Peptides against a protein of PDB entry 6RO1. Designs and how they scored, part 46

Target 1, 216 residues: chain A of PDB entry 6RO1
Amino acid sequence: LGKEIEEYIHKPKYCLPFLQPGRLVKVKNEGDDFGWGVVVNFSKKSNVKPNSGELDPLYVVEVLLRCSKESLKNSATEAAKPAKPDEKGEMQVVPVLVHLLSAISSVRLYIPKDLRPVDNRQSVLKSIQEVQKRFPDGIPLLDPIDDMGIQDQGLKKVIQKVEAFEHRMYSHPLHNDPNLETVYTLCEKKAQIAIDIKSAKRELKKARTVLQMDEL

## One batch from the design tools (peptide; aimed at target 1 S106 R108)

Design b2_p23_8_s1 (made by RFdiffusion4, then SolubleMPNN; from b2_p23_8, 13 letters changed)
Fold by OpenDDE base, seed 1:
Structure b2_p23_8_s1 (fold): chain B 216 residues (1-216), chain A 23 residues (1-23)
Amino acid sequence: as target 1 above (216 residues)
Amino acid sequence: KLYELLTKEEAEELLKKYKEELE
């Protein structure tokens, strides 16, 4: 259900109004979860749909992400990788396709004006960590209906299902609802299929500076 | 101040501004 919401929020027509410098966003590229990063800027690129010849603008968002130091050595030719759990990592500005945004927060950080110095980038990581401490139940998300103005009936149905699920989860033990197991199994299957598709695509992809640029 | 939270009113303003920029 969360993934179904992601399919709406990462669409340029919905998310672009909220991609201001300092906006907290989650970035996920296939199996690589970068967690929370900070928007630096975005740019519009001209793209042409291969089959229709129609202009389909491509949006690239520069996001300050916690990256593995190993991936930074080849940052000019290789795609950035997320820091390992036990790694400190290094904050780097990474260009990503907008559809790789898995979440958008209502939080907008104050960021240094100059992100070229490593110390300034690392200070943003400290700020993210401080925000996470202030939100023990998780960093607040933009409301897709009330904040983002998404009117799609499909999304409304998804939200209703999530609310109903949450209500049932808190009202009754999850193990007593056979429908819940079915929903979880379907979600897990969908997630696994998505991982498998992404993994298969990843093996075919060449290292690119812009994440997912090769899928265009 | 470390951060700001987007209010509903600010969200509506952002949407309005973005629509105006597209026109």
Scores: peptide ipSAE 0.475, ipTM 0.901, DockQ to the pose 0.858
OpenDDE base, seeds 2, 3, 4, 5: peptide ipSAE 0.470, 0.472, 0.479, 0.465; ipTM 0.899, 0.904, 0.901, 0.898; seed 4 fails the geometry check

Design b2_p23_8_s2 (made by RFdiffusion4, then SolubleMPNN; from b2_p23_8, 12 letters changed)
Fold by OpenDDE base, seed 5:
Structure b2_p23_8_s2 (fold): chain B 216 residues (1-216), chain A 23 residues (1-23)
Amino acid sequence: as target 1 above (216 residues)
Amino acid sequence: SLYSLLTKEEAEELRKKFKEELE
């Protein structure tokens, strides 16, 4: 269900209005999970489909991402790789195709005007980490319906299924059962986007408070 | 696809094209 929601939110017709500088986004490329990064800017490139000759514009978003140090050495010729769990890594501005955005947060950060200095880029990582501390259950997502205004009936059905599942889970008499917590954790891993949407609704007041912070 | 993440060179080329489109 989380993957189904992702297929809607990364479509340019829905997400472009929300890709402002400072917007928190998740980037994932196949097996490479970069986690949360920050939008710097986006642009549109004209493209033509090879087989049909139809105009198919490509959208590229520059995202500040935590990258491995090895990626920095080869950044001119090779694609960036995410930092390993055990390494510090370095924040880099990486051009990303929009379809690689796995999540879009309701949170926007203030970013330095000049991201060329490493210290300025690393300061943004500190800001992301502070936001993560404020949201132990995960950084809040934009609501696809209420915030993003998506009218697609297929998405509405997916959301309804997620909400119904979550309602049943929380209303279950065994909600405090340790076995249920284990199942919940497994479901969170599989459907993180869906859970984050619900969390965003519940933590709406908290999200507003974070946006009022001087560092955001 | 790894090609979904652009190199610095590819990004610079895109930025040049965008600047030209704004003119």
Scores: peptide ipSAE 0.030, ipTM 0.512, DockQ to the pose 0.034
OpenDDE base, seeds 1, 2, 3, 4: peptide ipSAE 0.016, 0.020, 0.012, 0.018; ipTM 0.428, 0.484, 0.385, 0.396; seed 4 fails the geometry check

Design b2_p23_8_s3 (made by RFdiffusion4, then SolubleMPNN; from b2_p23_8, 9 letters changed)
Fold by OpenDDE base, seed 5:
Structure b2_p23_8_s3 (fold): chain B 216 residues (1-216), chain A 23 residues (1-23)
Amino acid sequence: as target 1 above (216 residues)
Amino acid sequence: KLYELLTKEEAKKLLEEFKKKLE
């Protein structure tokens, strides 16, 4: 279900309006999970489809991502890799194809104007970490229907299924059904996005309260 | 402030502005 939602969100027609500098996004590439990064800029590139010769526009987003130091040494020839969990890593501006965005947050960070200095890039990592501390249930996501304006019926059906599932999970006391743990383990992998959407919706509702907006 | 949260109203404005740029 989470992957199905992702397939809609990363489409240029839906996500491009929200890719402002400072927007928090998640980036995943072929098993490499970079986690949360920050949009710096985006550009449109012309691509010719090899089989049809048709011009298909490609969109590239420059995202500030936490990268391994090892990948930086080979940066001229090798793709950036995410920092290891035990590694501090280094924040780098990485060109990312838009379809590699796995999530888009309602959060837009204030970022330094000049990201060339390492210290300025690392300050953004500190900001991301601070935001994560403020959202213990996860960084809030854009609502694909209410915020992103996606009208696709397939997505609406997926969301309805997720909401119905979540409602059933929370309406029944977790304590009595051992099958909930197995559903949670299966859902943790695939429904982490659904859980993230719900937690994000809850946090968005909390964050919309006047008191949190003044302190943030 | 460390960050801003996108409001529903602001999201609608962004969509409208983007649509206008495509026309």
Scores: peptide ipSAE 0.510, ipTM 0.919, DockQ to the pose 0.736
OpenDDE base, seeds 1, 2, 3, 4: peptide ipSAE 0.507, 0.507, 0.501, 0.508; ipTM 0.918, 0.918, 0.919, 0.920

Design b2_p23_8_s4 (made by RFdiffusion4, then SolubleMPNN; from b2_p23_8, 10 letters changed)
Fold by OpenDDE base, seed 4:
Structure b2_p23_8_s4 (fold): chain B 216 residues (1-216), chain A 23 residues (1-23)
Amino acid sequence: as target 1 above (216 residues)
Amino acid sequence: KLYELLTKEEAEELRKEYEEKLK
């Protein structure tokens, strides 16, 4: 169900109004969860679909992410990898396809104007960690309806199902919920839709340095 | 100040500003 909401919030028509410098976002690329990062900038690239001649704009967001030190060594040819739990990692500006945003926060950080110095990038990590301390229940998300203005009835139905599931989960152990299988099936079906959207966007991607979801 | 929180009113303004830029 969370993944079903993600399929709406990462759509350019909904998320682009909120991608200001300093906006906290979560980035996930398949099995690679970068956690919370900070928007630096975004760009619109006009791509012509090779088969239809239609303009399909590709949106790339530059996100300051905590990356592994190993990702630094091969940065010219390999996709960035998230920092391991046991390493400090290094904050790096990573170009990310907009559909890889798994969450968008109501929080906008003040960030240094110059992110070229390592110390300035690492200061942003300290700021994220300080925000996380101030929100012990988690960094606040944008409301898909109230903040993002999503009027799609499909999303409203998803939210209603999430709320109903959460209510049951809090009232009864998850293993006793007879609708748990239905919830998983819905999550899987929409995960497949997410993969299909990702594959279509991959065909338009020329830059190996842009974080993309691989075909599963 | 470390951060700002987006209000509902500010969120509506951001949507309106974006819609105006698309026209």
Scores: peptide ipSAE 0.594, ipTM 0.940, DockQ to the pose 0.813
OpenDDE base, seeds 1, 2, 3, 5: peptide ipSAE 0.591, 0.586, 0.579, 0.583; ipTM 0.939, 0.938, 0.940, 0.937

## One batch from the design tools (peptide; aimed at target 1 Q20 V107 R108)

Design b2_p24_1 (made by RFdiffusion4)
Pose (drawn by RFdiffusion4):
Structure b2_p24_1 (pose): chain A 194 residues (1-46, 58-67, 79-216), chain P 24 residues (1-24)
Amino acid sequence: LGKEIEEYIHKPKYCLPFLQPGRLVKVKNEGDDFGWGVVVNFSKKSLYVVEVLLRCAAKPAKPDEKGEMQVVPVLVHLLSAISSVRLYIPKDLRPVDNRQSVLKSIQEVQKRFPDGIPLLDPIDDMGIQDQGLKKVIQKVEAFEHRMYSHPLHNDPNLETVYTLCEKKAQIAIDIKSAKRELKKARTVLQMDEL
Amino acid sequence: EEEEEELEEKIEEIDEETEEKLEE
């Protein structure tokens, strides 16, 4: 569901109008993410590209690392979420100290909103009048309710058990696909003719 | 042009509401 919502938000017809300088954006590509970042401007490429400050062809910052902000151009279809907040940015972003100042400004925004950095309502704000997105958002609130209600959500060992479950779940996916091709390969193809 | 003006107005409202929340 989360990924499905991102696809609606990826549509440039819907998200480009809200990519004003200083807008907070979360970016993820093929798995790894850079946390949150701030946009500077955007233009066409070659698809659209926006230059965004992120924590880090570079890779994202690790959890233990304090991080160092760097501006990088990214494709628009790599934005996972867009916030209602537009934090102020310095005019000349070339200095390192200013880049750190932006990192500290976001650290203060995250504090002013411990419930989470507010996101744009894709309907009330972004204007996605598509009916499919309605049923998606409904399933999200329902499954989030199911998640926090699960006895394991609070358990500190949840991440330890969740990984063993993820491993055991992937092994099972292999068995399924492997059996699928085996039922095909083992099949005699010309028996219906006969 | 009219659609762009409407979107500018909505963005401005969003920013104003966000600034109020940050001040609180």

Design b2_p24_1_s1 (made by RFdiffusion4, then SolubleMPNN; from b2_p24_1, 11 letters changed)
Fold by OpenDDE base, seed 3:
Structure b2_p24_1_s1 (fold): chain B 216 residues (1-216), chain A 24 residues (1-24)
Amino acid sequence: as target 1 above (216 residues)
Amino acid sequence: SKEEEEIKKKLEEIDERMEEELKK
């Protein structure tokens, strides 16, 4: 269920209005979890798909992330890697594709205007750590409906299921409800169905676009 | 087109499956 919500949030249509400088965001790239970072800016890159000539705009957000010092030495050729848990790391401005944002916080930080000095970048890490101390249960997320204004009925159904599941989990902490595994399995099945619906809707939209081009 | 109708049918089948799984 959390992954399903993530698939809506990382869409440029929904998240771009909230990617202001200082916004806390969580970044994941495949197996690399950078954790919480801070938005510096974003840019729209026109990517011409080589095969279709269609302008598919790629959105890149520059995020200040805690990176491994080892990855910084090779930064000319290799992608930045997250700092190890026991590593101090270094805060670096990393260009991130918008779809790699796993979470967006309601919290915005004040950031230094000049992030070239290491001390200015490291001061932002201290600010993130202070926010984490204030929120021991986790940094608060933007509400996808109330804050982000997402009107997708599929998302509303997912959220209602998450809320119902959380309510059951918290209201019956002692019930080894054998149905928890069943509910998880049902949630995973629903997640897959929602992905399939999204895929089918994309195919329908592509088919309509092709038909509109053939009728022209 | 025939393709749009097939995709519409698949969407309806998926929606029905989703509703059935929601009732469980």
Scores: peptide ipSAE 0.019, ipTM 0.488, DockQ to the pose 0.014
OpenDDE base, seeds 1, 2, 4, 5: peptide ipSAE 0.018, 0.005, 0.015, 0.021; ipTM 0.467, 0.307, 0.341, 0.560; seeds 2, 4, 5 fail the geometry check

Design b2_p24_1_s2 (made by RFdiffusion4, then SolubleMPNN; from b2_p24_1, 9 letters changed)
Fold by OpenDDE base, seed 1:
Structure b2_p24_1_s2 (fold): chain B 216 residues (1-216), chain A 24 residues (1-24)
Amino acid sequence: as target 1 above (216 residues)
Amino acid sequence: SREEEEIKKKIEEIDEKMKKKLEE
């Protein structure tokens, strides 16, 4: 259910107004969980869909993320990787597609004007850690309805199901409500379908690249 | 290529399954 909410909040039409500098956001790229980072800025890029010639705008948000030191050495050729749990890592400004935002916080931090110095970037990590200490149950999220103003009926139904599920879970901790399992199973299946779509799109992109190489 | 068409069909099938599950 949390993943179903994610599918709404990461849409540019909903999240862009909240991507101000200093906004806490959570970034996931496939198997790479960067955790919480801080928005630096965002930009709109014109993309032309290769098959239709239609303009599909891509939105890229620059996010200050905790990256592995190994990924920084290869930053010219390889995508940034999240720091290992036991690694200190280094805060880096990473361009992220908006749909990779898994959560948006109500919290907005002050960020240094110049993020070129390492010390300025690392100071932001300290600020994130202070926020995490203040919120032991997790960094507070923007409410998709009350804060973000999302009017989608599908989202409202998802939220209602989540609330009903949570209520049942807390009211009947010992009862495997088959409806609870169905909602979790549906959410897991939906998440799996989303992974499968992403995998299939990657395979399609690879196949196109191979075809372009065979036509050369 | 035939492989691209098969992958495209798989994507469409997955998208349809996703849509059906969103409507349930």
Scores: peptide ipSAE 0.014, ipTM 0.412, DockQ to the pose 0.015
OpenDDE base, seeds 2, 3, 4, 5: peptide ipSAE 0.000, 0.015, 0.013, 0.014; ipTM 0.232, 0.402, 0.349, 0.420; seeds 2, 3, 4 fail the geometry check

Design b2_p24_1_s3 (made by RFdiffusion4, then SolubleMPNN; from b2_p24_1, 11 letters changed)
Fold by OpenDDE base, seed 3:
Structure b2_p24_1_s3 (fold): chain B 216 residues (1-216), chain A 24 residues (1-24)
Amino acid sequence: as target 1 above (216 residues)
Amino acid sequence: SEEEEKRKKLLEEIDKEMKKKLEE
């Protein structure tokens, strides 16, 4: 079910409006999990399919990712690899295809304007780690319906199935574990807070749009 | 909701602290 949601959120039609500089995103490439990185910029690359002449626009997002130092030595010929869990690694700007984004956070960080110095890139890692400390249950995600505005009926059905599954999991007799109740209550509160923030942001955006129309 | 305001405040505080650390 999580993978089915990812298939919607990584589509350029839905995610591009949220890929602003400083946006936290999770990057996964096949077996390589880079974890959380920060969007620097994105570009539209026209890929001419050699056989069809159809320009299928490829979208590439530049993301600051924690990379292995070993992969950086070979960066001219080899793709960047994620840092090992025990490795310090180095933050690098990596061009990532948009479909490799596994998650998009509601959190947007301030980033240095010049990311050429190593210290400036490493400061962003410290910022990510600070966010992770504040969110022990995981970095907050954008809601695909309320934040991203995805109206796809397929996604709504997937979410309904997830909610029904969660409800069944919560209604399961294991509900008597006080630790599970705490985790579930926190997850439900987190989900409700995400919905409420989205509602308030929509209202604020509507109010700003109305104010802009009144100034016009 | 109070919880939404708390989350917004928390995110704003995180952004402020991160901005401070980058200016240092």
Scores: peptide ipSAE 0.028, ipTM 0.372, DockQ to the pose 0.060
OpenDDE base, seeds 1, 2, 4, 5: peptide ipSAE 0.017, 0.011, 0.023, 0.023; ipTM 0.308, 0.302, 0.351, 0.355; seeds 2, 4 fail the geometry check

Design b2_p24_1_s4 (made by RFdiffusion4, then SolubleMPNN; from b2_p24_1, 8 letters changed; failed a check: too like the target's own chain)
Amino acid sequence: MEKEKEIEEKIEKIDKEMEEKLKE

Design b2_p24_2 (made by RFdiffusion4)
Pose (drawn by RFdiffusion4):
Structure b2_p24_2 (pose): chain A 194 residues (1-46, 58-67, 79-216), chain P 24 residues (1-24)
Amino acid sequence: LGKEIEEYIHKPKYCLPFLQPGRLVKVKNEGDDFGWGVVVNFSKKSLYVVEVLLRCAAKPAKPDEKGEMQVVPVLVHLLSAISSVRLYIPKDLRPVDNRQSVLKSIQEVQKRFPDGIPLLDPIDDMGIQDQGLKKVIQKVEAFEHRMYSHPLHNDPNLETVYTLCEKKAQIAIDIKSAKRELKKARTVLQMDEL
Amino acid sequence: PEEIELFGKALKQPKLPPNLVIKV
């Protein structure tokens, strides 16, 4: 569901109008993410590209690392979420100290909103009048309700058990696909003709 | 799961202006 919502937000017809300098954006590509960042501007490529400050061809910052902000161009279809907030940015971003200042500014925004950095309502704000997105958002609120209601959500060992569950779940996926091709390979193909 | 929680929490929040400007 989460990824499905991102695809609607990826559509440049819908998200480009809201990519004003200083907009907070979350970016993820093929798994790893950079947390949150701020946009500076955007232009075409070659697809669209926006230059965004992120925590870090570089890789994202690790959890233990304090992090160092760097501006990098990223494709528009790599934005996972867009916020209602537009934080002010310095005119000349070339200095390192200003880049750290932006990191500190966002640390203060995260504090002003402990419930989470507010996101744009894809319908009320972004204008995605598509009917499929409606049913998606409904399933999200329902499943979120199911998640926080699960006795395991509060459990501190949840991440420990969730990983063993994830591993056991992947092994089972292999068995399924492996058996699937086996049932095919083991099949005699010309028996219907006979 | 983390993405669902992010979108779910945002949907439960009060509506805010789409261009909320914050100076620090």

Design b2_p24_2_s1 (made by RFdiffusion4, then SolubleMPNN; from b2_p24_2, 10 letters changed)
Fold by OpenDDE base, seed 1:
Structure b2_p24_2_s1 (fold): chain B 216 residues (1-216), chain A 24 residues (1-24)
Amino acid sequence: as target 1 above (216 residues)
Amino acid sequence: MEDVRLFGRSLRQPKLPANLEIKI
């Protein structure tokens, strides 16, 4: 269910208005979870699809992220790696594709005007840590309907299912039902299968479009 | 129990502003 919401919020048409400097965002790239970072800027890059010549604009957000110091020693061509849990790390401005934003906070920080000095970047980490202390239950998220204005009926149905699940979870005195983890795992598996089917259908549509262009 | 909050808030808590500016 959370992953299904993520598929809406990371779309440029919804999230770009909220990618202001100082906005807290969560970044995840495959197995690499960077956790919470701060938006510095965003840019639109023109990309041309190699097979269709169609303009597919890439949206890149510059995010100040806690990176491993080991990953920073390797050349400007290697992808930054997240700091280990026990590592202090170093805050760096990392170019991130907008679809790698796993969450967007309602929180916006004041950031230093110059992020070139290491001390200015590390001050932002202290600010993130202070926000995390103020919100022990987690950093507050943007509401995808009320804040982001997403009108998609699929998203509304997902949210209603989660609200109904949360209500049942809090109303049931059996908070210790081992079936709760099973229901979460089943909901995650079902969400993943739905994503995989949607991806496969999109690839099949692309393949059909290419075949139709080769037959013309 | 991990408090599975979709929006990092209890459903019973008032909605936070979409632009919560925090100066630290």
Scores: peptide ipSAE 0.303, ipTM 0.738, DockQ to the pose 0.469
OpenDDE base, seeds 2, 3, 4, 5: peptide ipSAE 0.306, 0.294, 0.297, 0.285; ipTM 0.739, 0.736, 0.757, 0.747; seed 2 fails the geometry check

Design b2_p24_2_s2 (made by RFdiffusion4, then SolubleMPNN; from b2_p24_2, 11 letters changed)
Fold by OpenDDE base, seed 4:
Structure b2_p24_2_s2 (fold): chain B 216 residues (1-216), chain A 24 residues (1-24)
Amino acid sequence: as target 1 above (216 residues)
Amino acid sequence: MEDVRLFGRSLRQPKLPANLEIRI
């Protein structure tokens, strides 16, 4: 359900009008969750489909993201990696394909005009953290129907299913249980562990494939 | 309970504007 909504909102025809400078967006690239970042700008790149010669424009958004300092040292050959939870990281402007936007916030921040100084980039991280403190239930999202104006009937059906699920979840007697925060934290930890196991298995498979190619 | 709401708003809370400008 949430992923099905994501497949609508990250389409250029819907999201481009909302990719103004200062817009909060969530970026996810495969297994790499960068969390919340800030839109700096976007560009349309000409792309030619190799088989049809048709122009298929690529949309790239420059997003200020919290990156691992270790990944930045190797930045000549490797894509930026998200900062580890225990790492301070560094805010960097990262070119992101628009389909990697997992969420778009209703929030727009004022950003420094010059993002070349590290201190100016790090000030934006402080601003994101302050927004997160102001919204303890999470950073507010754009409504895909009411705010983004998406008229797709498939999306409306998905949203109705989600709203019905949310209503059932919040009407449940456990919603008022003080132990519920513990249950949710355990469910989130379990979900994160399942993701980490899946990523580790994928990395192990890649490493084995490389070793098998070096033995050939 | 962290509000696992798709749109980060309470069904009972007023709709936030599509452009909530915040100065920090």
Scores: peptide ipSAE 0.350, ipTM 0.751, DockQ to the pose 0.477
OpenDDE base, seeds 1, 2, 3, 5: peptide ipSAE 0.342, 0.346, 0.341, 0.323; ipTM 0.745, 0.745, 0.744, 0.753

Design b2_p24_2_s3 (made by RFdiffusion4, then SolubleMPNN; from b2_p24_2, 10 letters changed)
Fold by OpenDDE base, seed 4:
Structure b2_p24_2_s3 (fold): chain B 216 residues (1-216), chain A 24 residues (1-24)
Amino acid sequence: as target 1 above (216 residues)
Amino acid sequence: MEDVILFGRSLRQPKLPANLEIKI
């Protein structure tokens, strides 16, 4: 269910108006969870489909993310990796494909105008950590219907299912309802199948895009 | 447990504005 919502919110037609500088976003690339980062800017790259000549625009968002220092030393050939939990890491501006945004916050931060100094980038990490302290239940998300204005009936049906599931989960005390585990397992399996399809599509696309990231 | 981002409308803390600007 949450992943089905993600498939709507990361579509350029819905999320681009909300990718302003300072917007908090969560970035996940396959097994790599970068957690919360801050939008610096976005760009539209013209991509021509080789077989149809159709313009398929790629949207790249530059996100300030906490990266491992080890991955940055090898950065000439390898993609940035998320900082380990016990690692301080370093905040880096990472070009991210818009479909890798797993969440978009209602929060916007003020960011330094110059992000070249390490201290300016690390100040943004302190700001993210301060926001997390202010929101102990988690950083607030944009409502896909009320805030993002998504009118898609498929999304409305997904939201209704989530609301019904949550209502059932909270209205029944966390007693071992074997039906809850079955619904979780089915949602996890469906989520895993959606990951695997998305991963397979991403591997097919990475086989094309790793050839393009070497030119960035 | 992967954090299932449930858009819990029931966990609706007061609707924060779509552009909550925080100066830290």
Scores: peptide ipSAE 0.329, ipTM 0.721, DockQ to the pose 0.507
OpenDDE base, seeds 1, 2, 3, 5: peptide ipSAE 0.316, 0.306, 0.305, 0.311; ipTM 0.721, 0.749, 0.711, 0.729; seed 5 fails the geometry check

Design b2_p24_2_s4 (made by RFdiffusion4, then SolubleMPNN; from b2_p24_2, 10 letters changed)
Fold by OpenDDE base, seed 4:
Structure b2_p24_2_s4 (fold): chain B 216 residues (1-216), chain A 24 residues (1-24)
Amino acid sequence: as target 1 above (216 residues)
Amino acid sequence: MEDVRLFGRSLRQPKLPANLEIYV
């Protein structure tokens, strides 16, 4: 359900009006979660579809993201990687395709005019961390209906399902349980183990398929 | 905890503005 909403909000026709400088956005590229970053600017690039000759514009947003220092040393050949949880990292302006925005916040920060100095970029990380402290339940998101003005009936149905799920979750007796954090941690661990088992089974199936092809 | 809240607000919290400017 959350992923289905993401597929609407990252569409240029909906999100571009909200990609102003200072807007907080969450960036995820495949397995790489950069977390919260700040929009610096966006650009429209002309792209020509190779088979149709039709203009398919690419939208690139420059986002100030916390990157691994190790990935920056290899930046000549490799894409920026997110900072590890234990790493301080470095704030870098990264060009991001608009469809890699997993969330858009209602929050806009003031950013330094010159982001060339490292200290100016790192000041924005301090600002993000301060916003996170002010919002212990998470950084507030734009409402796709009320704030972004999306009128799609499919999205409205998805939102209604999510709201009904959230209502059931927060009305659950465990919501007021002082052991809630422990229960959530155990549920998260169980969910992660289930994902890991599913991935391992998929890898085992691939390995068996390769072995069967080598025996033929 | 993955932020299970789609809109980062309690159903009981007032709606935040679409442009919440924060000076930090």
Scores: peptide ipSAE 0.291, ipTM 0.733, DockQ to the pose 0.548
OpenDDE base, seeds 1, 2, 3, 5: peptide ipSAE 0.284, 0.291, 0.281, 0.275; ipTM 0.729, 0.734, 0.720, 0.727; seeds 1, 2 fail the geometry check

